Peptides against a protein of PDB entry 4N7V. Designs and how they scored, part 172

Target 1, 222 residues: chain A of PDB entry 4N7V
Amino acid sequence: TLRSITSPLVAHRLKPIRQKTKKAVVSILDSEEVCVELVKEYASQEYVKEVLQISSDGNTITIYYPNGGRGFPLADRPPSPTDNISRYSFDNLPEKYWRKYQYASRFVQLVRSKSPKITYFTRYAKCILMENSPGADFEVWFYDGVKIHKTEDFIQVIEKTGKSYTLKSESEVNSLKEEIKMYMDHANEGHRICLALESIISEEERKTRSAPFFPIIIGRKP

## One batch from the design tools (peptide; made by RFdiffusion4, then SolubleMPNN)

Design b2_p26_6_s3 (from b2_p26_6, 8 letters changed)
Fold by OpenDDE base, seed 2:
Structure b2_p26_6_s3 (fold): chain B 222 residues (1-222), chain A 26 residues (1-26)
Amino acid sequence: as target 1 above (222 residues)
Amino acid sequence: EEKKLEEEREKELEKELEELDKEYFS
């Protein structure tokens, strides 16, 4: 099943965006729906041959073939649905579309990993907890130029000199020079605080069932 | 400054998306 490969994408709270690659154009609309436009080049013109429009919660997929399958010239937005429109639920999506759905899902996850959910200013750094899940990315931009980027898989450190390296184990973290450990300690504390706040705010959000509380900004740059 | 950071993130996203495109459509 598709569910065994990926979960429904979640595009809630994401800002509209349109990104073009060689083979596709992927968008998050104002409605927070996600569109994948499959692009084909013919006679030096790009055409949209197929469109997958996915609901913000990932559970509904609308697929259509512009201009009766002949394709529609690539524009600054997805073409309007015309003929040959099919609508599927996530669990009923034909297998032939699974890879394209996965593409959309991965795109959304990338966007989420770069979308601030909580911004927290400390005395020394700007800390940002991102929207992706599980294991949201966490970035720390120290005002002196040091940067720490934590993901589910690794920690990237960029020192003042511009020297960068990736840490993938606790052993490597423990082997850091003392100066860098100080930054790491601060980053970890900021991360802990952001996670705690996320939990508290999410609980309140659940209780009120009102407009989304995120993204939020805590504090200000000194 | 915030705009600059957003621009940097967009550039990173573009690069990562190009790699994703290669993975799924090449």
Scores: peptide ipSAE 0.346, ipTM 0.871, DockQ to the pose 0.664
Fold by OpenDDE base, seed 5:
Structure b2_p26_6_s3 (fold): chain B 222 residues (1-222), chain A 26 residues (1-26)
Amino acid sequence: as target 1 above (222 residues)
Amino acid sequence: EEKKLEEEREKELEKELEELDKEYFS
């Protein structure tokens, strides 16, 4: 099943974006729907041959083939669906579209990993907890130029000198030079605070059932 | 400052998306 490969994508709270690659154009619309435009080149012109439009909660997929499958010239927005439209639920999506859905899901997850959920200013750094899940990315931009990027899988460090390296194990973290450990300690504290605040704010958001509280900014740059 | 950070994020997004494109459409 598709569900065994990926969960429904979640595009809530994401800002509109349009990104072009060689083979596709992927967009998050104002409606928070996700569009994948499959692009083909013919006679030095790019055409949209197929469009997957996925609801913000990932549960509804609308597929259409512009201009009767002949394709529509690539523009600054997805072509409007016309007559040949198919609508599927997540669990009823034909297998031939699973890979493309997975692409959309991975894109959304990527965008989420770069979308601030909580921005927290400390005395030394701008800390940012991102929207992706599970294990949201956490970035720390120290005012002196050091950067720490934590993901579920690794920690990337960019030192003042511009030296960059990735840590993938606790042993590597423990082997850091003392100067960097200080930055890491601060980053970890900021991370803890952001996670705690996320929990508290999310609970209040649930209770009020009002407009989303996120994204939120806490503190100010000194 | 924030604009620079956003631009960097967008560039990173583009690169990662290109890799994703290769993975799914090669």
Scores: peptide ipSAE 0.344, ipTM 0.870, DockQ to the pose 0.690
Fold by OpenDDE base, seed 3:
Structure b2_p26_6_s3 (fold): chain B 222 residues (1-222), chain A 26 residues (1-26)
Amino acid sequence: as target 1 above (222 residues)
Amino acid sequence: EEKKLEEEREKELEKELEELDKEYFS
């Protein structure tokens, strides 16, 4: 099943964006819908041959073929849907479209990993919890120039000198220089606080049932 | 400052998406 390969994408609270590659253009619209435009080149002109438009919650997929399948010239936005439209639920999406849906999902996850959900200013750093899940990315920008980037898979450290390295195990973290451990300890504390606040705020958001509370900023730079 | 950070993130995203394109369409 598609569900065994990927979960429905979640584009809520993401800013509009349009990114072009060799074979596709992927967009997040003002409506928070996600569009995948499949591109073909003919005589040095690019045409959109197929469009997947996915709802912000990932559960509805609308597929259409511009200009009766002949393609529509690539523009600064997806072509408008025509009369020849197919609409599917996530669980009823034909297998032929699964890979393209997964592509859209991976793109959204990348965008989410770079989209601030909580910005928290401490005495020493600007901490940012991102929108991706599970295991949201967490960035710490220390005011003295040190940077720590935590993901589910690794921790990247950039020192004052510009020296950069990646940690992939607890053993490597434990082997850090004492000076760097101080930064890591602060980063971990900021991370814990952001996760706690995310939980509390999300619960209040659920109870309120109004406009989204995120993204939020807590504190200010000293 | 924030705009520059956003631009840098967008450039990183572009590179990652190019790699994703190769994975899914090559």
Scores: peptide ipSAE 0.343, ipTM 0.872, DockQ to the pose 0.631
Fold by OpenDDE base, seed 1:
Structure b2_p26_6_s3 (fold): chain B 222 residues (1-222), chain A 26 residues (1-26)
Amino acid sequence: as target 1 above (222 residues)
Amino acid sequence: EEKKLEEEREKELEKELEELDKEYFS
């Protein structure tokens, strides 16, 4: 099943974006829907031959073939669906579209990992908890130039000198120089605080049933 | 400063998307 490969993508709260590659253009619309435009070149012109439009919650997939399958010239936005439209639920999506859906999902995951959910300014750093889940990315930009990027898989450190390295185990983290451990300690504290705030804010959202509180900015740069 | 960070994120996204494109459409 598709579900065994990926979960429905979640594009809520993501800003509109349009990114082009050689064979596809992927977009997040103002409506928070995700569009994958499959591009083919013909006579030195790029045409959109197939479009997957996925709802913000990932559960509905609308597929259409512009201009009766002849393709529509690539533009600054997806072509409007006019006819020959197929609509599927996530669990009923034909297997031939699974790879393309997975592509869209991975794109959204990338965007989420780069989309601030909580920005927290400390005395020493700008801390950012991202939208991706589980294990949201966490970035710490120290005002003195040190940067720490935490993901579920690794921790990347950029020192003042520009020296960059990646830590993938607790042993490597423990082997850090003491001066770097100080930055790591601060980063971890900021991370803890952001996670706590996320929990509290999410609970308030649940209770209030109001518009999303995220993204949120806490504090100001000193 | 925020604009610079956004630009950096966009550049990183472009690179990662190019790799993703190769993975799914090659």
Scores: peptide ipSAE 0.346, ipTM 0.873, DockQ to the pose 0.657

Design b2_p26_6_s4 (from b2_p26_6, 7 letters changed)
Fold by OpenDDE base, seed 5:
Structure b2_p26_6_s4 (fold): chain B 222 residues (1-222), chain A 26 residues (1-26)
Amino acid sequence: as target 1 above (222 residues)
Amino acid sequence: EEEKLEKEREEELKKELEELDKEFFS
């Protein structure tokens, strides 16, 4: 099943974006729907041959083939659906579209990993907890130029000198020079605080059933 | 400063998306 390889994508709270690659154009619309435009080149012109439009909660997929499958010239927005439209639920999506859905899902997850959920200014750094889940990315931009990027899989460190490296195990983290450990300690504390605040704010958001509280900014740059 | 950070994120996003494109459409 599709569910065995991916979960429904979640595009809530994401800003509109349009990104073009060689083979596709992916967009998050104002409606928070996600569009994948499959692009083909013919006679030095790019055409959209197929469009997957996915609801913000990932549960509804609308597929259409512009211009009766002949393709529509690539523009600054997805082509409007015409007469040849198919609508599927996540669990009823034909297998032929699973890979494309997975592409959309991975794109959304990528965007989420770059979308601030909580921005927290400390005395020494700008800390940012991102929207992706589980294990949201956490970035720390120290005012002196050091950068730390934590993901579920690794930690990237960029030192003042511009030297960069990736840590993939606790052993590697423990092997850091003392000067870098100080930055890591601060980053970890900021991370803890952001996670705690996320929990508290999310609970209040649930209780009030109001408009989204996120993204939020806590503190100010000194 | 924020604009610079946002631009860097967009560039990283673009690069990662290009890699994703290769993974799914090569």
Scores: peptide ipSAE 0.313, ipTM 0.858, DockQ to the pose 0.706
Fold by OpenDDE base, seed 2:
Structure b2_p26_6_s4 (fold): chain B 222 residues (1-222), chain A 26 residues (1-26)
Amino acid sequence: as target 1 above (222 residues)
Amino acid sequence: EEEKLEKEREEELKKELEELDKEFFS
């Protein structure tokens, strides 16, 4: 099943975006729906041959083929659904569309990893907890130029000199220079605080059942 | 400064999306 290889994408709270690549144009609409436009080139003109429009919660997929499958000239937005429209639930999506759905899902997850959920200003750094899940990315931009980027899989450190390296184990973290450990300690504390705040805010959001509380900014740059 | 950081994030996103495109469509 599709569910065995990916979960429904979640595009809630994401800002509209349109990104063009060689083979596709992927968008998050104002409605927070996600569109994948499959692009073909013919006579030096790009055409949209197929569109997958996925609901913000990932559970509904609308697929259509512009101009009866002949394609529609690529524009600044997805073509309107007119011809050969099919609508599927996530669990009923034909297998032939699974790879394209996975593409959309990976795109959304990528955008989420770059979308601030909590921004927290400390005395020394701007800390950002991102929207992706599980294991949201966490970035720390120290005002002196040091940067730490934590993901589920690794920690990237960028020193003042511009030297960059990746840490994948606790042993590597423990082997850091003492100066860098101080930055790491601060980053970890900021991360802990952001996670705690996320939990508290999410609980209040659940209780109120109103407009989203995120993204949120805590503090200000000194 | 905030605009600069946002631009950097957008550029990173673009690069990663290009790699994703290669993975799925090449």
Scores: peptide ipSAE 0.314, ipTM 0.859, DockQ to the pose 0.733
Fold by OpenDDE base, seed 3:
Structure b2_p26_6_s4 (fold): chain B 222 residues (1-222), chain A 26 residues (1-26)
Amino acid sequence: as target 1 above (222 residues)
Amino acid sequence: EEEKLEKEREEELKKELEELDKEFFS
């Protein structure tokens, strides 16, 4: 099943973006829908032959073939769906489109990992919890130049000297120099606070059923 | 400062997208 290889993508609260490659253009629209445009080149002109338009919650996929399948010249936005339109739910998407959906999902997840959900200013650092899930990325920019980037898979440290290294196990974290441990302790505390606040704010957001509360900024730089 | 950090994040995103493109379309 499609679910065995990917979950429905989530594009809520993401800013519009358009990324072009040789074979495809992937976009997040103002509507927070995601579009994958499949591109072919004829006589040095690029044409959009197929479009997957995915709802912001990832559950609805609209597929269309511009200009009766002949293709439409590549522009600064996806071509409008006018004919040859098919609509599928996530669980009913034909297997032939699974790879393209997976690409869209991976793209959205990557964008989410770079999209601030909570920005928290402490006495020593700017902390940022990102939108991706599970295990949202967490960045800490210390005012003295140290940077810590936490992901589900690793922790990257950039020291004041510019020295950079990646930690992939608890043993490596425990083997850090004492001076670096102080930064790590602060980063971990900031992370804990952001996760706690995310939970509380998300619950209130659910109860109010109004405009989204995120992204949010807590505190200010000293 | 904030603009510089945002630009750095965008550059990182671009590099990771290029790697993703190679995975799916190379």
Scores: peptide ipSAE 0.305, ipTM 0.854, DockQ to the pose 0.791
Fold by OpenDDE base, seed 1:
Structure b2_p26_6_s4 (fold): chain B 222 residues (1-222), chain A 26 residues (1-26)
Amino acid sequence: as target 1 above (222 residues)
Amino acid sequence: EEEKLEKEREEELKKELEELDKEFFS
């Protein structure tokens, strides 16, 4: 099943974006829908041959073939759907589209990992908890130039000298120089606080059923 | 500062998307 490969993508709260590659153009629209435009080159012109438009919650997929399958010239936005439209639920999506859906999902996850959910300014750093899940990325930009990037899989450290390295185990973290451990301790504290705030804010959103509170900024740069 | 960070994120996103494109479309 498609669900065994990926979960429905979630594009809520993501800013509009349009990214072109050699074979596709992927977009997040103002509506928070996700569009994958499959591109083919013909006579030195790029044409959109197929479009997957996915709802913000990932559960509805609308597929259409512009200009009756002849393709529509690539533009600055997806071509408008015509009457030749197929609509599927996530669980009823034909297998031939699963790879393209997975592409969209991976793109959205990538965007989410770079989209601030909580920005928290401490005395020493700008801390950012991202939108991706599970295990949201967490970035710490120290005002003195040190950077720490935490993911579910690794921790990247950039020192003042520009030296960069990746830590993938607890033993490697424990082997850090004492001076770097101080930065790591601060990063971990900021991370804890952001996670606590996320929990509190999410609970308030649930109770009030109001518009999203995220993204949120806590504090100001000193 | 925020504009710089946004630009860096966009550049990283572009690079990772190019890798993703190779993975999915060869």
Scores: peptide ipSAE 0.318, ipTM 0.863, DockQ to the pose 0.687

Design b2_p26_7_s1 (from b2_p26_7, 13 letters changed)
Fold by OpenDDE base, seed 2:
Structure b2_p26_7_s1 (fold): chain B 222 residues (1-222), chain A 26 residues (1-26)
Amino acid sequence: as target 1 above (222 residues)
Amino acid sequence: SEEEEERRRREEELAEETEKLVDEYL
């Protein structure tokens, strides 16, 4: 099943974006729907041959073939659905579209990993918890130039000199120079605080049941 | 501004990473 490969994409709270690639254009619309336009070149002109339009919650997929399947010239937005329209639920999506859905899903995950959910300014750094889940990315930009990027899979450190390295285990973290450990300790504290704030704010958001509280900014740069 | 620079950087990274996904899924 598709569900065994990926979960439905979640595009809520993401800002509109249109990203052109060599074979496709992928977009998040104002409606927070996600569109994948499959592009083919003919006579030095790019044409949209197929479109997957996915709901913001990832559960509904509308597929259409512009201009009766002949394609529509690539423009600044997806072509309107007019020809050969099919509508599927996530669990009923034909297998032939699964890779294209996965492309959209991975794109959304990338956008989420770069979309601030909580920005927290400390005395020493700007901390940012991102929107992706599970294991949201966490970035720390120290005012003195040190940078730390935590993901579910690794920790990247960029020192003042520009020297960069990746840590993949706790043993590697423990082997760091004491100077770097101080930055790591601060980053970890900021991370803990952001996660705590996320929990508290999310609970209040649930109770209020109004407009989303995120993204949020705590404090200001000194 | 600093915020605009950070946004631009993230958009550039997103563009590169999105392009890489093409070969994996399309």
Scores: peptide ipSAE 0.615, ipTM 0.935, DockQ to the pose 0.851
Fold by OpenDDE base, seed 3:
Structure b2_p26_7_s1 (fold): chain B 222 residues (1-222), chain A 26 residues (1-26)
Amino acid sequence: as target 1 above (222 residues)
Amino acid sequence: SEEEEERRRREEELAEETEKLVDEYL
């Protein structure tokens, strides 16, 4: 099943973006819907042959073939769905579209990993918890130039000298120089605080049922 | 500004990573 290889994408709170690649244009719209435009070149002109428009919660997929399948010239936005439209739920999506849905899902995950959810200023650093899940990316920009980027898979460290390295295990983290451990300890504390605040704010957001509270900024640069 | 530079960096990274996904899924 599609569900066994990916979860429904979630594009809520993401800013509009349009990214062109060699074979497709993928967009997040003002409506927070996600569009994949499949592009082919003919006589040095690019045409949109197929469009997948996915709801912001990932559960509804609308597929259409512009201009009766002949294609529509690539423009600054997806072509309007005028004819030859099919609508599917996530669990009823034909297998032939699964890879394209996965592409959209992975793109949204990338955008989320680069979209601030919580920005928290400490005495020593700007901390940023991103929108992706599970295991949201966490970036720490120390005011002295040190940078730490935590993901679910690794920790990247950039030292003052510009030296960069990646850590993938606790053993590697534990083997760090004492001076770097101090930065890591601060990053971990900032991370813990951001996760705690995310939980509290999300619960309050659920209770009030108001406009989204995120993204949020806590404190200011000293 | 610093915020504009951060945004630009993230957009460039996104462009590169999104292009890599084409070969994997399309």
Scores: peptide ipSAE 0.614, ipTM 0.935, DockQ to the pose 0.896
Fold by OpenDDE base, seed 1:
Structure b2_p26_7_s1 (fold): chain B 222 residues (1-222), chain A 26 residues (1-26)
Amino acid sequence: as target 1 above (222 residues)
Amino acid sequence: SEEEEERRRREEELAEETEKLVDEYL
């Protein structure tokens, strides 16, 4: 099943974006829907031959073939659905579209990993917890130039000198220079605080049933 | 601004990584 390969994409709170590639244009719309436009070149002009429009919660997929399948000239936005429209639920999506859905899903995951959910300014750094899940990316930009990027899979460190390296195990983290450990300790504290705040804010959102509180900025650069 | 530069960097990284996804999925 598709569900065994990926979960429904989640595009809530993401800003609109349009990304052109060699074979497709993928967009997040103002409505937070996700569109994949499959592009074919003909006579030196690019045409949109197929569109997958996915709801913000990933559960509904609308597929259409512009201009009766002849294609519509590539423009600055997806072509409007006019004919040859099919609508599927996530669990009923035909297998022929699974790779295209995965493309959209992975794109959204990338966007989420680069979308601030919580920005927290400490005395020494700008900390950013991203929107992706599980294990949201966490970036720390120290005002002195040190940078730390934490993901579920690794920690990237960029030192003042520009020296960059990736840590993939606790053993490697424990083998860090003492100076770098100080930055890591601060990053970890900022991370803890951001996670705590995320939990508190999310609970408050649940209680009030209000509009989303995220993204949020806490403090300001000293 | 720093924020604009960070945004630009993230957009460039996103563009590069999104292109790689084409080869993987399309």
Scores: peptide ipSAE 0.615, ipTM 0.935, DockQ to the pose 0.872
Fold by OpenDDE base, seed 5:
Structure b2_p26_7_s1 (fold): chain B 222 residues (1-222), chain A 26 residues (1-26)
Amino acid sequence: as target 1 above (222 residues)
Amino acid sequence: SEEEEERRRREEELAEETEKLVDEYL
């Protein structure tokens, strides 16, 4: 099943974006829907041959083929659905579209990993908790030039000299030089605080049933 | 500004990584 491969994408709170690639244009619309435009080149002109429009919660997929499948010239926005529109639920999506859905899902996850949810300024760094889940990305920009990027899979460190390396295990983290460990300790504390704030704010958001509280900025750069 | 620089960086990274996803899935 598709569900065994990926979960429904979640595009809530994401800003509109249109990203052109070699074979597709993927967009997050003002409505927070996600559109995948499959592009083919013919006679030095790009045409949209197929469009997948996915709801913001990932549960509904609308598929259409512009101009009866002949394609519509690529423009600055997805072509309007006119004819031959198919609508599927996530669990009823035909297998032939699964890879395209995965592409959309992975793109949204990527955007989320780069979308600030909480920005927290400490004495030494700008800390940013991103929107992706589970295991949201966490970036720390130290004012002295050190950068730490934590993901679910790794920790990337950029030192003052510009030296960059990736840590993929606790043993590697423990083997860091003392100077870098100090930065890691601060990053971890900032991370803990952001997670705590996220929990508290999310709970209040749930209780008030109001507009989203996120993204939020805590503090100011010293 | 710092915010503009960070935004630009993230957009560039997004573009590169999104292209890789095309190769993987499309």
Scores: peptide ipSAE 0.613, ipTM 0.935, DockQ to the pose 0.870

